Peptides against a protein of PDB entry 6B4J. Designs and how they scored, part 70

Target 1, 315 residues: chain A of PDB entry 6B4J
Amino acid sequence: DITMQWYQQLQDASMQCVLTFEGLTNSKDSQAKKIKMDLQKAATIPVSQISTIAGSKLKEIFDKIHSLLSGKPVQSGGRSVSVTLNPQGLDFVQYKLAEKFVKQGEEEVASHHEAAFPIAVVASGIWELHPRVGDLILAHLHKKCPYSVPFYPTFKEGMALEDYQRMLGYQVKDSKVEQQDNFLKRMSGMIRLYAAIIQLRWPYGNRQEIHPHGLNHGWRWLAQILNMEPLSDVTATLLFDFLEVCGNALMKQYQVQFWKMLILIKEDYFPRIEAITSSGQMGSFIRLKQFLEKCLQHKDIPVPKGFLTSSFWRS

## One batch from the design tools (peptide; aimed at target 1 I210 W219)

Design b1_p27_7_s4 (made by RFdiffusion4, then SolubleMPNN; from b1_p27_7, 8 letters changed)
Fold by OpenDDE base, seed 4:
Structure b1_p27_7_s4 (fold): chain B 315 residues (1-315), chain A 27 residues (1-27)
Amino acid sequence: as target 1 above (315 residues)
Amino acid sequence: PALLQEPPTEEELKEAEKMLEEVEKSL
């Protein structure tokens, strides 16, 4: 399976990255520990500052992240910090930056769906300039949300139930599995962030270049989901999240062909989702159904709430 | 119907646009 090969390749690259900076992370030296902490803060704090703030402030955050990745000194916590402070500094910063973008999907976007757009446009712009950060974003995303690949992890003989639950994306702490609502909320945030990344380009970059991970991956994601058996509650939830965020962009890009895809979802895929949906999970299915029926009736998919306008970039 | 596993090509999109324009002119 080509999709599983791609998944594994990204995981292997991520693991290799961790091994590359292991000397920095495992160092007992006081100076190395200080450098590690300063680099970690420099990589993650700017991402945490991304919000529905002014476009000018978003540009400052982008420029700071790009400067750090370019080997330039940046101010962090009142200190000058550079990836050149340690030979493994760049690899460490790229990994921690990518991890932080996915974490903002998992936490911030999960709670505030509109936050997907400012986070995603920065992530997309950084990915364009730093492809390795993009690969690491995918690796982190795929590990936390296998549905972003998409694939459904299978239980294997001899596997512990807790390990299977973790593979499905559940948090398991002290032998307690995460509640389904919290799980779906986190998965929704990550899918919404991904759906925003694939459609957004940094407006101050070279617009003549092809998007490094564009809407073609959105089409592929939908096609793969539709070729899979639906999972109870999960498929209906994440398909809605994806279509609400990037459906308008896919409609504009693929036009009539995308409408054929939506008809296929309504006519062929809905009965399959409904057949596995319990009465207690019908809310997610109904929400997806109502969304698609409205889109087909109006022959339009609305621009998602929080989409960045020209006025945002002039602020 | 075979699920379109790959997105439409730019050529396929241009052909589809032309067909739509022809249909709109015939209406």
Scores: peptide ipSAE 0.089, ipTM 0.691, DockQ to the pose 0.049
OpenDDE base, seeds 1, 2, 3, 5: peptide ipSAE 0.033, 0.035, 0.024, 0.031; ipTM 0.649, 0.635, 0.607, 0.606; seeds 3, 5 fail the geometry check

Design b1_p27_8 (made by RFdiffusion4)
Pose (drawn by RFdiffusion4):
Parts: structure tokens; sequence; C-alpha cells
Structure b1_p27_8 (pose): chain A 315 residues (1-315), chain P 27 residues (1-27)
């Protein structure tokens, strides 16, 4: 409940932001749409540019967003634009910027697991400078993936199925329901991004402040899920690509206590899945063992493939 | 059961330590 109450605090807090700019979106004038067009454009593209080439150019995207959010003018396609044009624009750009980070994790990181880090460092940096943006990231991240909270949505009695699948985060339209394959990845990329944000810190600016969403939330995540019965395919998958990304940082921080948590799922939580999962979906549960049978004996959890090296920063 | 309780206590202690660090950083 402590988590479910905190879960609601962010959600209805985001709905307050959906209404604070109410009128900027619900506007049909010509100029009214041009403004709504140029802001969302110059605020959601720099996030899409976030690449793995170098941290040298990764700073440009960070500065371009910091200037845009802090109110300074920002060079866009054609003429320069700024938030000072409209008082509602700031509380609007922060909304669309937050969704993009989770959206970039939704599409890109789900397919390309390594791009989770160059995106997370910019997000974990912008979260410091502007905490309001972070709560909005925790807002969208949580609804599109309630498994990141983590809370498994229970079945409310007397309701149709298509109503329930939407609560699980499946993308569904009038007649189309998102397949399970093209759904499981959308959730992997989300929590792989979440597992990266909590362990990374923006290096530049020399800040003595602390990480806004510390690695502590990584421990509670593993603990909060491992105390409840696992879902068949979702848990064994999400439980793997979270440890592959953040299992190295947790091993260093919570040295022995983290190992105890691992030799638990080896002999106490693995059986909790072997019966729950049918023979047609053991694919996820198998990768989870192949991941631990090594890590437990190697006494090490490999650093996540795609970690930003020193070469990436200087270069 | 004892192991689950130890994990839950550790998670609460860590939340308290993080709130103290936030207060120190704001000061």
Amino acid sequence: as target 1 above (315 residues)
Amino acid sequence: AEEEEELAELAEELEEEEEEEREEAEA
C-alpha cells in the first residue's frame, strides 16, 4: 500500500498537469496549433537523437534540452523557438518530454538493449536539474508498464477481457489486440531503461547533489516482486533483463545482501515458476537460469553490454 | 518467511536513509 499510495500520488499528480495546460492542446486556431506544433517538435526530437557515438555530442542534446526547459531560446528547424512564448508551454513541454523518454525506451531500447544507457544518462541528468520532469517520467513509465512499479494488476470481477488486457498495458484498438511477443519487448525496453536510470549519473557540471531516483529503488523492485507469486512469462522475462542491466551496480552496492537475494530465486523462486509456467512458455524461465548459473558460480554479474566507457565520454 | 521479512526491513531502512540524504542535500 505504501507503494500503491505512492503510485497514485504520481498518477493523479500527472492528471493535474494534463489540466494545467488544458487549452493549449484543446485549441484549434491557426497560431494555436503552430505553437503546440513547434514546442512538441523542438522538445521531443533531441531525445530521439540520443545516440551511442560519443558522449561529446551527447552533451549537445542535454544542453539543448536544459536551455529549452530553463526558458532560453533553442534553435529549431527554421526559426528559433522558446517556451517564453506561452505560460502554459513550460508545463506542456515537461509533459511531452517525459513521455518521450519512456517512449524511446518503449521502442528503441526494446529492440536495441544497449541504447538504454545513453538515453538514461541524459534523463538521469535532466531529472536532477528539473525534478518536476522526473515525477512525470515516473508517471508515464508506471501506467504504460505497471510491472515497473512493481504491481501486477489484479482481475476485477464482472469485467470483459479486452478491458483487462488494456490494464496490463497491452496496446489494443477496436478489434486488434497486441500480440504477446510484440508486447513483452515493449515492457523489457521500459524496465531496461528504468534499470539503467537508477545506476547512472550525468558526469558533467560537477554536481554535489544526489541521484534523484537512487539505486535504492532497484533493491525494492527486486524485493517487491520476489515476495509475490510470479506471472508466467512476464516475471521470468522482466526479472532477467533487469538484473542484466543493473545486477552489476547492485552487486557492488549491496554486496552480500544482494547475493542472498540471488541464492533465493535460485532455490526458492525458480520452483515458484516451473509449475506456474506451462511447457509452451518456458523460454523466459530458461534464460533466467542460464543467467544465474554462471553469475552465482562466477561470483560476478557481467557489466551490462552497452555501458558507457571512458572512451565514450572523452571521445 | 524470515528471509522475506529481512528483505522488507532492509528496503524500509534504505528508504529512510535516502530521505535523510535528501534532507542533508537540501540543507

Design b1_p27_8_s1 (made by RFdiffusion4, then SolubleMPNN; from b1_p27_8, 15 letters changed)
Fold by OpenDDE base, seed 4:
Structure b1_p27_8_s1 (fold): chain B 315 residues (1-315), chain A 27 residues (1-27)
Amino acid sequence: as target 1 above (315 residues)
Amino acid sequence: SKFYEELKKEVEELEKKEEELRRKAAE
């Protein structure tokens, strides 16, 4: 399976990255520990500062991240920090930065859906300039949310239940699995972030360049989902999340083909979702149903709430 | 439903128009 090969390649690359900077992370030297902490903060704090407040602030954040990745010194916590402070500094920062982007999907976007867009546009822009960061974003995303690939992890003989639950994306702490609502919330955030990344371009870059991971991957994702058996609650939830965020962009890009796909979802795939939906899970199903019906009726998919406008970039 | 059948027909018609435009552009 080509998709699974791609998944595995990204995971392998991520693992190799971790091994590469192991010297930095495992060092007992006080100076190395300090450098590690400084680099970690320099990589993650700017991402946490991303907001919907002003385009100018977003540009500053982007420039800071790009500068850091380019080997230039940046100010962090009142200190001058550079990836050149340690031979493994760049690898470490790229990994932590990518991890943080996905974490923002898991947490911030999960709680505030509109936050997907400013985070995504920065991620997309950084990805364009630093492809390795993009690969690591995918690796982190795929690991935490296999549905973003998409694939459904399978239970293997001899596998512990907790390990299987973790593979499915659940958090398990002290032998307690997280509640389904929290799980879906986190998955939703990550899918929404992904859906935003594939459609957004950093406006101050070279827009003539091909998107490093563009809408074609969104089309692929939809096609793959539709070729899979639906999962209870999960499929309805994430399909809605995906279409709400990038449906408008897909409509504009693929036009007639998109509408054919949407009709296929409504007429052929919906009954399959319904068949596995329990009474307690009708909320997600109904939400998806209403969304699709509205879109088909109006022959339009609305621009998602939080989409960045020209006025945002002038602020 | 009748609605969806009509929509399918419309989509097919649009596809034909797009193909025609592509053909003309290639001439």
Scores: peptide ipSAE 0.029, ipTM 0.576, DockQ to the pose 0.051
OpenDDE base, seeds 1, 2, 3, 5: peptide ipSAE 0.018, 0.021, 0.020, 0.021; ipTM 0.505, 0.576, 0.559, 0.572; seed 2 fails the geometry check

Design b1_p27_8_s2 (made by RFdiffusion4, then SolubleMPNN; from b1_p27_8, 13 letters changed)
Fold by OpenDDE base, seed 1:
Structure b1_p27_8_s2 (fold): chain B 315 residues (1-315), chain A 27 residues (1-27)
Amino acid sequence: as target 1 above (315 residues)
Amino acid sequence: SEILKEFEEQAKKLEEEEEKLRKEAEE
C-alpha cells in the first residue's frame, strides 16, 4: 500500500529527527538544559501567539519563526536565542515547531474552528521555506490523527487495548480513555487545520512556486476516504470538517470533477455511513447530511467562516 | 509522485462510478 509506505516514511523521518537531537534532550548539563528550554520556547511561543487580530502581527510572528529557522538570533523570554547555540538546535526547533502547529490544531482549532486559518497560513508559509518542517508537521499529524493519512489502525493479536486506543488517536491517562466527544473534537481540530494548510499560501512569499502540499492532497484524501469502509461517527465527523473547511477551494479548483465526487459521496458513500450510524451518533450524521444537501441544492460550497480576507492582511 | 498518480487513478475510478450511478438513476 503506497499510502502506508508514505506514512511509514514520514514516521521514520520523524524518528530519525528525534534520534538526531537526543543528545540535546538527554543532556544533564545545566547549560544544555537551558539551551533546550530557550529553543523550545523560541519555537513554540510564537505559534501560540497566532491570532485572528491583525495581519501585521501575523507577519511579525512568521518573520520571527523564519528568522529562528534561518539560524538568526531571535528574542525570546528576554534572551537572545539561536539554533546555533547547539549543533542539534536546528533539528530540535524544527521538530518542536512542527509539533506545536499540530498541537494548535488539536487544542485551539478544536475549540475555535476559525483559528485554523491564521495558524494554517503561517504553517504553509514556513513549509514553503523549510520543507523539513512540513514533513514533520505531517508526521506529527499522522501519528495523532491517523485519519489524516487516511487509514484506520487495526487491532493486532496480543495488543493491549490501551495501545490500540492510542493508535486510534485516543488519549489514555491513568488507564482511562478519553470520552468520544473529546476525541472527535481533537480529531476535528487537526483535520480542519490540515484542510486549511493545503489551500492557503503565505501572501508575502514567492507565489510563483507550487504549493508544497496543496489541494491535490485534499483530492487524494477524499479519494482514499471514499475507498475505505466508513468508521462509526468518525468518518461522518471528519468528512464534514474537511469539506466545510476546504470544500469551497476544491470546488474552485476541480469544478465539475468536484461535483461528481460530491454526488458520489451523497449517493453511494453516505448510505454506507448511515448503515453504521447508531441512534446516539445521529448528530454528526445529520450535520453531514444537511451540509451535503445544502451544497447540492445551492450548487455552491460557502467560503468557510474565518477565511482570511484582504482586509485582514491590511490590518 | 507515485502516490499522487495512484490516487488520481482512484479518483478517475470514482468518477466512472459516479457516471455509472447517474446512468442507473436515469434508467
Scores: peptide ipSAE 0.053, ipTM 0.522, DockQ to the pose 0.100
OpenDDE base, seeds 2, 3, 4, 5: peptide ipSAE 0.024, 0.022, 0.026, 0.024; ipTM 0.550, 0.547, 0.625, 0.606; seeds 2, 5 fail the geometry check

Design b1_p27_8_s3 (made by RFdiffusion4, then SolubleMPNN; from b1_p27_8, 13 letters changed)
Fold by OpenDDE base, seed 3:
Structure b1_p27_8_s3 (fold): chain B 315 residues (1-315), chain A 27 residues (1-27)
Amino acid sequence: as target 1 above (315 residues)
Amino acid sequence: SEILEEFEKLSKELEEEEARRREEAAR
């Protein structure tokens, strides 16, 4: 399976990255520990500062991240920080930065859906300039949300139940599994972030270049989802999240073929979702139903709320 | 599945259409 091979390659690359900076992370030297903490803060704090307030502020954040990745010194916590402070500094920063982007999907976007767009446009722009960061974003995303691949992890003989739950994307703390609503909320945030990344380009970059992970991956994702048996509550939730965020962009890109796919979803796939939906899961089901019906009726998918406009970039 | 087959068909049609457009633009 080509999709599973791709998944595994990204995970292997991510694991290899961790091994490359192990010296920095496991060092008992006080100076090395200080450098590690400074680099971690420099990589992650700018991402946490991303907001919908002003385009100018977003540009400043982008420039800071790009400068750090380019080996230039940046100000963080009142100190000058550079990846050149340690031979493993760049690998470490790339990994932590990618991890933080996915974490913002898991936390910020999960709670505030509109936050997907400013985070995604920065991530896309950084990915364009730093492809390794993009690969690491995918690796982190796939590990936390296997549905972003997509694939459904299977229980294997001899596997602990908790390990299986973690593979499915659940958080397990003190032998307690995460509640379903919280799980779906986190998965939704990550899918929404992914759907935003694949359609957005940093406006100050070279737009003549091909998107490093563009809408063709959205088309692929839909194809893979439709080829899989639906999962109770999960499929309806994430399919809605994906289409709400990138449906308009897919419609513009693929036109007639997109509408044929949407009809296929409504007529052939949706009944399969309905068949496995219990009375307690009707919320996600109804939301998807209403969305599909409205889009097909109007022959339009609305621009998602929070989509960045020209006015945003002039602020 | 029938759904998968139909989707694969749509994907193939899209690829063929994109190829056709590229060929036309090259003329």
Scores: peptide ipSAE 0.066, ipTM 0.706, DockQ to the pose 0.251
OpenDDE base, seeds 1, 2, 4, 5: peptide ipSAE 0.035, 0.041, 0.052, 0.044; ipTM 0.622, 0.690, 0.693, 0.690

Design b1_p27_8_s4 (made by RFdiffusion4, then SolubleMPNN; from b1_p27_8, 13 letters changed)
Fold by OpenDDE base, seed 5:
Structure b1_p27_8_s4 (fold): chain B 315 residues (1-315), chain A 27 residues (1-27)
Amino acid sequence: as target 1 above (315 residues)
Amino acid sequence: DEFYKELLEESERLRKEEEERREEARR
């Protein structure tokens, strides 16, 4: 399976990255520990500062991240920090940065859907300049949200139930599995972030270059989802999230082909979702239903709330 | 379903085309 090979390749690359900087992370030296913490803060704090407030602030954040990844010194916590402070510094920063982007999907976007766009445009721009960060974003995303691949993890003989639950994307703490609503909320955030990344380009970059992970991956994702049996509550939730965020972009890009797919979703796939939907899961189902019906009726997919406009970039 | 197969084939076609464009842009 090509999809599983791709998944595994990204996971392997991520694991190799961790092994590469383990000397930095496992060091008992006080100076190394200080460097690690400084690099971690330099990589993650700018991402946490991303907001919908002003384009100028977003540009400053982008420039800071790019400078750090380029080996330039940046100010963090009142100190000058550079990836050159340690031989494993760059690998560590790339990994932690990618991890933080996905975490913002899992936490910030999950709670505030509009946050997907400013985070995604920075991630896309950084990915364009630093492809390894993009691969690591995918690796982190796929591990936390297998539905972003998409694939459904299978229970293997001898596997602990908790490990299987974690593979499915659930958090398990103190032998307690995460509640379904919290699980879906986190998955939604990550899918929304992904859907935003694949459609956005950093406006101050070289726009003549091809998007490193563009809308064709959105098309692939939809096709793959439709070829899979729906999962109770999960499929309806994430399909809606995906279409709400990138449906307009897909419509503009693929036009008639997109509408054919949407009709297929409504006429063929949606009944399959309905068949597995329990009375307690009607919320996600109804939301998807209403969205599909509205879009087909109006022959339009609305621009998602929070989409970055020209006025945002002038602020 | 034959239709799903067609969609997957189309998705792979689009992916390959994009990869080719990227390769051309790097040359």
Scores: peptide ipSAE 0.110, ipTM 0.708, DockQ to the pose 0.873
OpenDDE base, seeds 1, 2, 3, 4: peptide ipSAE 0.023, 0.024, 0.022, 0.030; ipTM 0.646, 0.648, 0.382, 0.520

## One batch from the design tools (peptide; aimed at target 1 W219 K260 L264)

Design b1_p28_1_s1 (made by RFdiffusion4, then SolubleMPNN; failed a check: too like the target's own chain; its pose is not in this set)
Amino acid sequence: DEEEREKAQEELREKIEKLEEEVKEQES

Design b1_p28_1_s2 (made by RFdiffusion4, then SolubleMPNN; its pose is not in this set)
Fold by OpenDDE base, seed 5:
Structure b1_p28_1_s2 (fold): chain B 315 residues (1-315), chain A 28 residues (1-28)
Amino acid sequence: as target 1 above (315 residues)
Amino acid sequence: SEEERKERLEELRKKIEELEKEVEKEEE
């Protein structure tokens, strides 16, 4: 399976990245520890500062991240920090930055869906300039949310139940598995972030270039989801999240073919979802159904709430 | 039945494949 090969390649690259900066991570040297902490803060704090407040502030954050990745010194915590402070500094920063973007999907977007767009546009812009960060974003995203690939992990003989639950994306602490609502909330945030990334371009970049991971991956994602047996509650939830965020963009890009896909979902895939939906899970199913029915009735998919407008960039 | 489910899945796969081909033709 080409999709699984791609998944594995990204995971291998991510693992190799971790190995490359292991010396920095495991160093007992006081200076190396200080550098590590400074680089970690420099990579992650700007991402946490992303907000929907003003386009000018978003540009400042972008420029700071780009400067850091370009080997320029940046101010962090009142200190000048550069990836050149350690030979492994760039790899470490790229990894931690990518991890933080995905974490913002998992936490911030999960709680505030509108936050997907400013985070995604920065991530997309950084990905355009720094492809390795993009690959690492995918690797982190795929590991935390296999449904973003998409695939459904399978239980293997001899596997511990907790390990299987973690592979599915659940958090397991002290032998307690995460509650389904919290799990779905986190997965929703990551899928929404991904759906935003694939459609957004940094407005101050070279727009003539092809998006490094564009809407064609959105089409691929939908096709792959529909070719899989639905998973109870998960498929209905994430399919809604995906379509709510990027459905308008997909409609504009693929037009008639996209509408055929929506009809296919309603007519052929819905019965499969319904067959595995329990009474307690009907909420997610109904939400997806109502969304698709409205879109098909109006022959339009609304622009998602929080979509960045021209007025945002002038602020 | 399980057979009916397999048949429906295969039909769905064929429809998706057709859509993918249509999309590829428009991108060329």
Scores: peptide ipSAE 0.281, ipTM 0.819, DockQ to the pose 0.885
OpenDDE base, seeds 1, 2, 3, 4: peptide ipSAE 0.255, 0.265, 0.206, 0.267; ipTM 0.807, 0.812, 0.786, 0.813

Design b1_p28_1_s3 (made by RFdiffusion4, then SolubleMPNN; its pose is not in this set)
Fold by OpenDDE base, seed 3:
Structure b1_p28_1_s3 (fold): chain B 315 residues (1-315), chain A 28 residues (1-28)
Amino acid sequence: as target 1 above (315 residues)
Amino acid sequence: SEEEREKRLKELQEKIKQLEKEIEQQEQ
């Protein structure tokens, strides 16, 4: 399976990255520990500062992240910080930055769906300039949300139930599995972030370049989902999340083909979701149903709430 | 039936592949 090979390659690259900076992470030296902490802060704090407030502030954050990744010194926590402070500094920063973007999907976007767009446009712009960060974003995303690949992890003989639950994307702490609502909320946030990334370009970059991970991957994602057996609650939830965020962009890009796909979803795939939906899971099902029916009736997919406008960039 | 389900799934997969080809042709 080409999709699974791609998944595995990204995971292998991510693991190799971790091994590369292991010397920095495992160092007992006080200076190395300080450098690690400073680099981690420099990589992650700017991402946490991303907001919907002003385009100018978003540009400052982008420029800071790009400067850090370019080997330039940046101010962080009142100190000058550079990836050149340690030979493994760049790999560590790229990994932690990518991890933080996905974490913002998991946490911030999960709670505030509109936050997907400012985070995604920065992530897309950084990915364009730093492809390795993009690969690491995918690796982190795929590991936390296998449905973003998409694939459904299978239980293997001899596997512990907790390990299977973790593979499915559940958090398991102190032998307690995460509640389904919290799980779906986190998965939704990550899918929404992904759906935003694939459609957004940094407006101050070279727009003549091809998007490093564009809407064609959105089409691929839909195609792959439709070729899989639906999972109860999960498929209806994430399909809605994806279409709500990037459906308008897909409609504009693929036009008639998008509508054919949407009809296939409604007529051929939706009944399969219905067949596995229990009475307690009707919320996600009904939401998807209403969305599909509305979109087909109006022959339009609305622009998602929080989509960045020209006025945002002038602020 | 399981057979009807498999048939429907196969038909869906074929339709999706056709749509993918149509998109690829438009991007060329």
Scores: peptide ipSAE 0.115, ipTM 0.717, DockQ to the pose 0.887
OpenDDE base, seeds 1, 2, 4, 5: peptide ipSAE 0.035, 0.000, 0.034, 0.081; ipTM 0.644, 0.277, 0.582, 0.618; seed 5 fails the geometry check

Design b1_p28_1_s4 (made by RFdiffusion4, then SolubleMPNN; its pose is not in this set)
Fold by OpenDDE base, seed 2:
Structure b1_p28_1_s4 (fold): chain B 315 residues (1-315), chain A 28 residues (1-28)
Amino acid sequence: as target 1 above (315 residues)
Amino acid sequence: KKEEEKKRLEKLRKKIEELEEEVKKQEE
């Protein structure tokens, strides 16, 4: 399967990246530990500062991240920090930066859906300039949310139940599995972030270039989801999340073909979702149904709430 | 019921494939 090969390649690349900076992470030297912490902060703090407040602030954050990745010194925690402080510094920063973007999907976007757009536009812009960061974003995303690939991990003989639950994206702490509502919330955040990344371009970059991971991957994702058996509650939830965030962009890009896809979802895929939906899970199903019915009736998909406007970039 | 669901799935897969081909042609 081409999709699974792609998944595995990204995971292998991520694993190799971890191995490349193992010397930095495992060092017992006090100076190396300090450098590691400084680099980690320099990579992650700017991402945590991303907000919907002002376009000018977002540009400052972008410029800081880009400067760091370009080997330039940046101010972090009152110190001058550079990836050149350690031979493994660049690999470490790229990995931690990518990890942090996905974590913002998992945490910030999960709690505040509108946060997807400013995070995604920075991630997209950084990905355009630093392709390795983009690959690492995908690797982290795929590992935490296999539904972003998409695939459903299967239970293998001899596998521990906890390991299977982790493969499905559940957090397991002290032999307790995460509650379904929290799981779906985190998965929703990551899918919404992904749906935002594939449609957004950094406005101050070279827009003549092709998006490094554009809407064609969104179309692929939809096609793959529809070719899979629906999973109880998960499929209805994530399909809604995806379409709410990038449905308008897909409509504009693919036009008639996109509407054909929505009709297929309503007519051919909905009955399959309904068949596996329990009475207690009808909320996600109904939400998706109402969204699609409204879109088909009006022949329009609304621009998602929180979409960055020209006025945002002038602030 | 299972056979009907299988037929629906096959129909869906075929239509998705057709749409993918149409999209590919649109991007050319």
Scores: peptide ipSAE 0.375, ipTM 0.858, DockQ to the pose 0.902
OpenDDE base, seeds 1, 3, 4, 5: peptide ipSAE 0.365, 0.373, 0.360, 0.352; ipTM 0.850, 0.852, 0.848, 0.843

Design b1_p28_2 (made by RFdiffusion4)
Pose (drawn by RFdiffusion4):
Structure b1_p28_2 (pose): chain A 315 residues (1-315), chain P 28 residues (1-28)
Amino acid sequence: as target 1 above (315 residues)
Amino acid sequence: SEEELEEAEELLEEVEEANEEWREKSAE
């Protein structure tokens, strides 16, 4: 409940932000749409540019967003734009910027697991300078993936199925329901991004402040889901690509206590899946063992493939 | 930092107790 109460605090806090700019979106004038068009444009593209080429140019995207959020003018396609044009624009850009980070994790990181880090460092950096943006990231991240909270949505009695699948985060339309394959990845990429944000820190600016969403939330996440019964395919999958990304940082921080948590899922939580998962879906549960059988004996969890090296920063 | 370690120990004990209760049910 401590978590479910905190879960609601962010959600209804985001709905307050959906209404604070109410009128900027619900506007049909010509100029009214031009403004709504140029802001969302110049605020959600720099996030899409986030590449793995170098941290040198990764700073441009960070600065371009810091200037845009802090109110300074920003060069866009054609003429320069700024938030000072409209008082509602700031509380609007922070909304659309937050969704983009999770959206970049939704599409890109789900397919390309390594791009989770170059995106997370910009997000973990913008979260410091502007905490308001972070709560909005925790807002969208949580609804689109309630498994990141982590809370498994229970079945409410007397309700149709298509109503329930939407609560699980499946993308559904009038008649189309998102397949399970093209769904499981959209959740992987989201928590792989979440698992990266909590362990990375923006290097530049020389800040003595602390990480806004510390690595402590990584421990609670593993603990909060390992104390409840696992879902068949969702848990064994998400439990793997979270440890592959953040298992190295947790091993250093919570040295022995983290290893105890691992020798538990080896002999106490693995059986809690072998029966729950049918023979047609053991694919996820198998990768989870192949991951641990090594890590437990090697006494090491490999650094995540795609970690930003020193060469990436200087270069 | 010290408070985070104490919280991590308490959460670990809750995970161990939940696994022991599950073993008892599965043994039935």

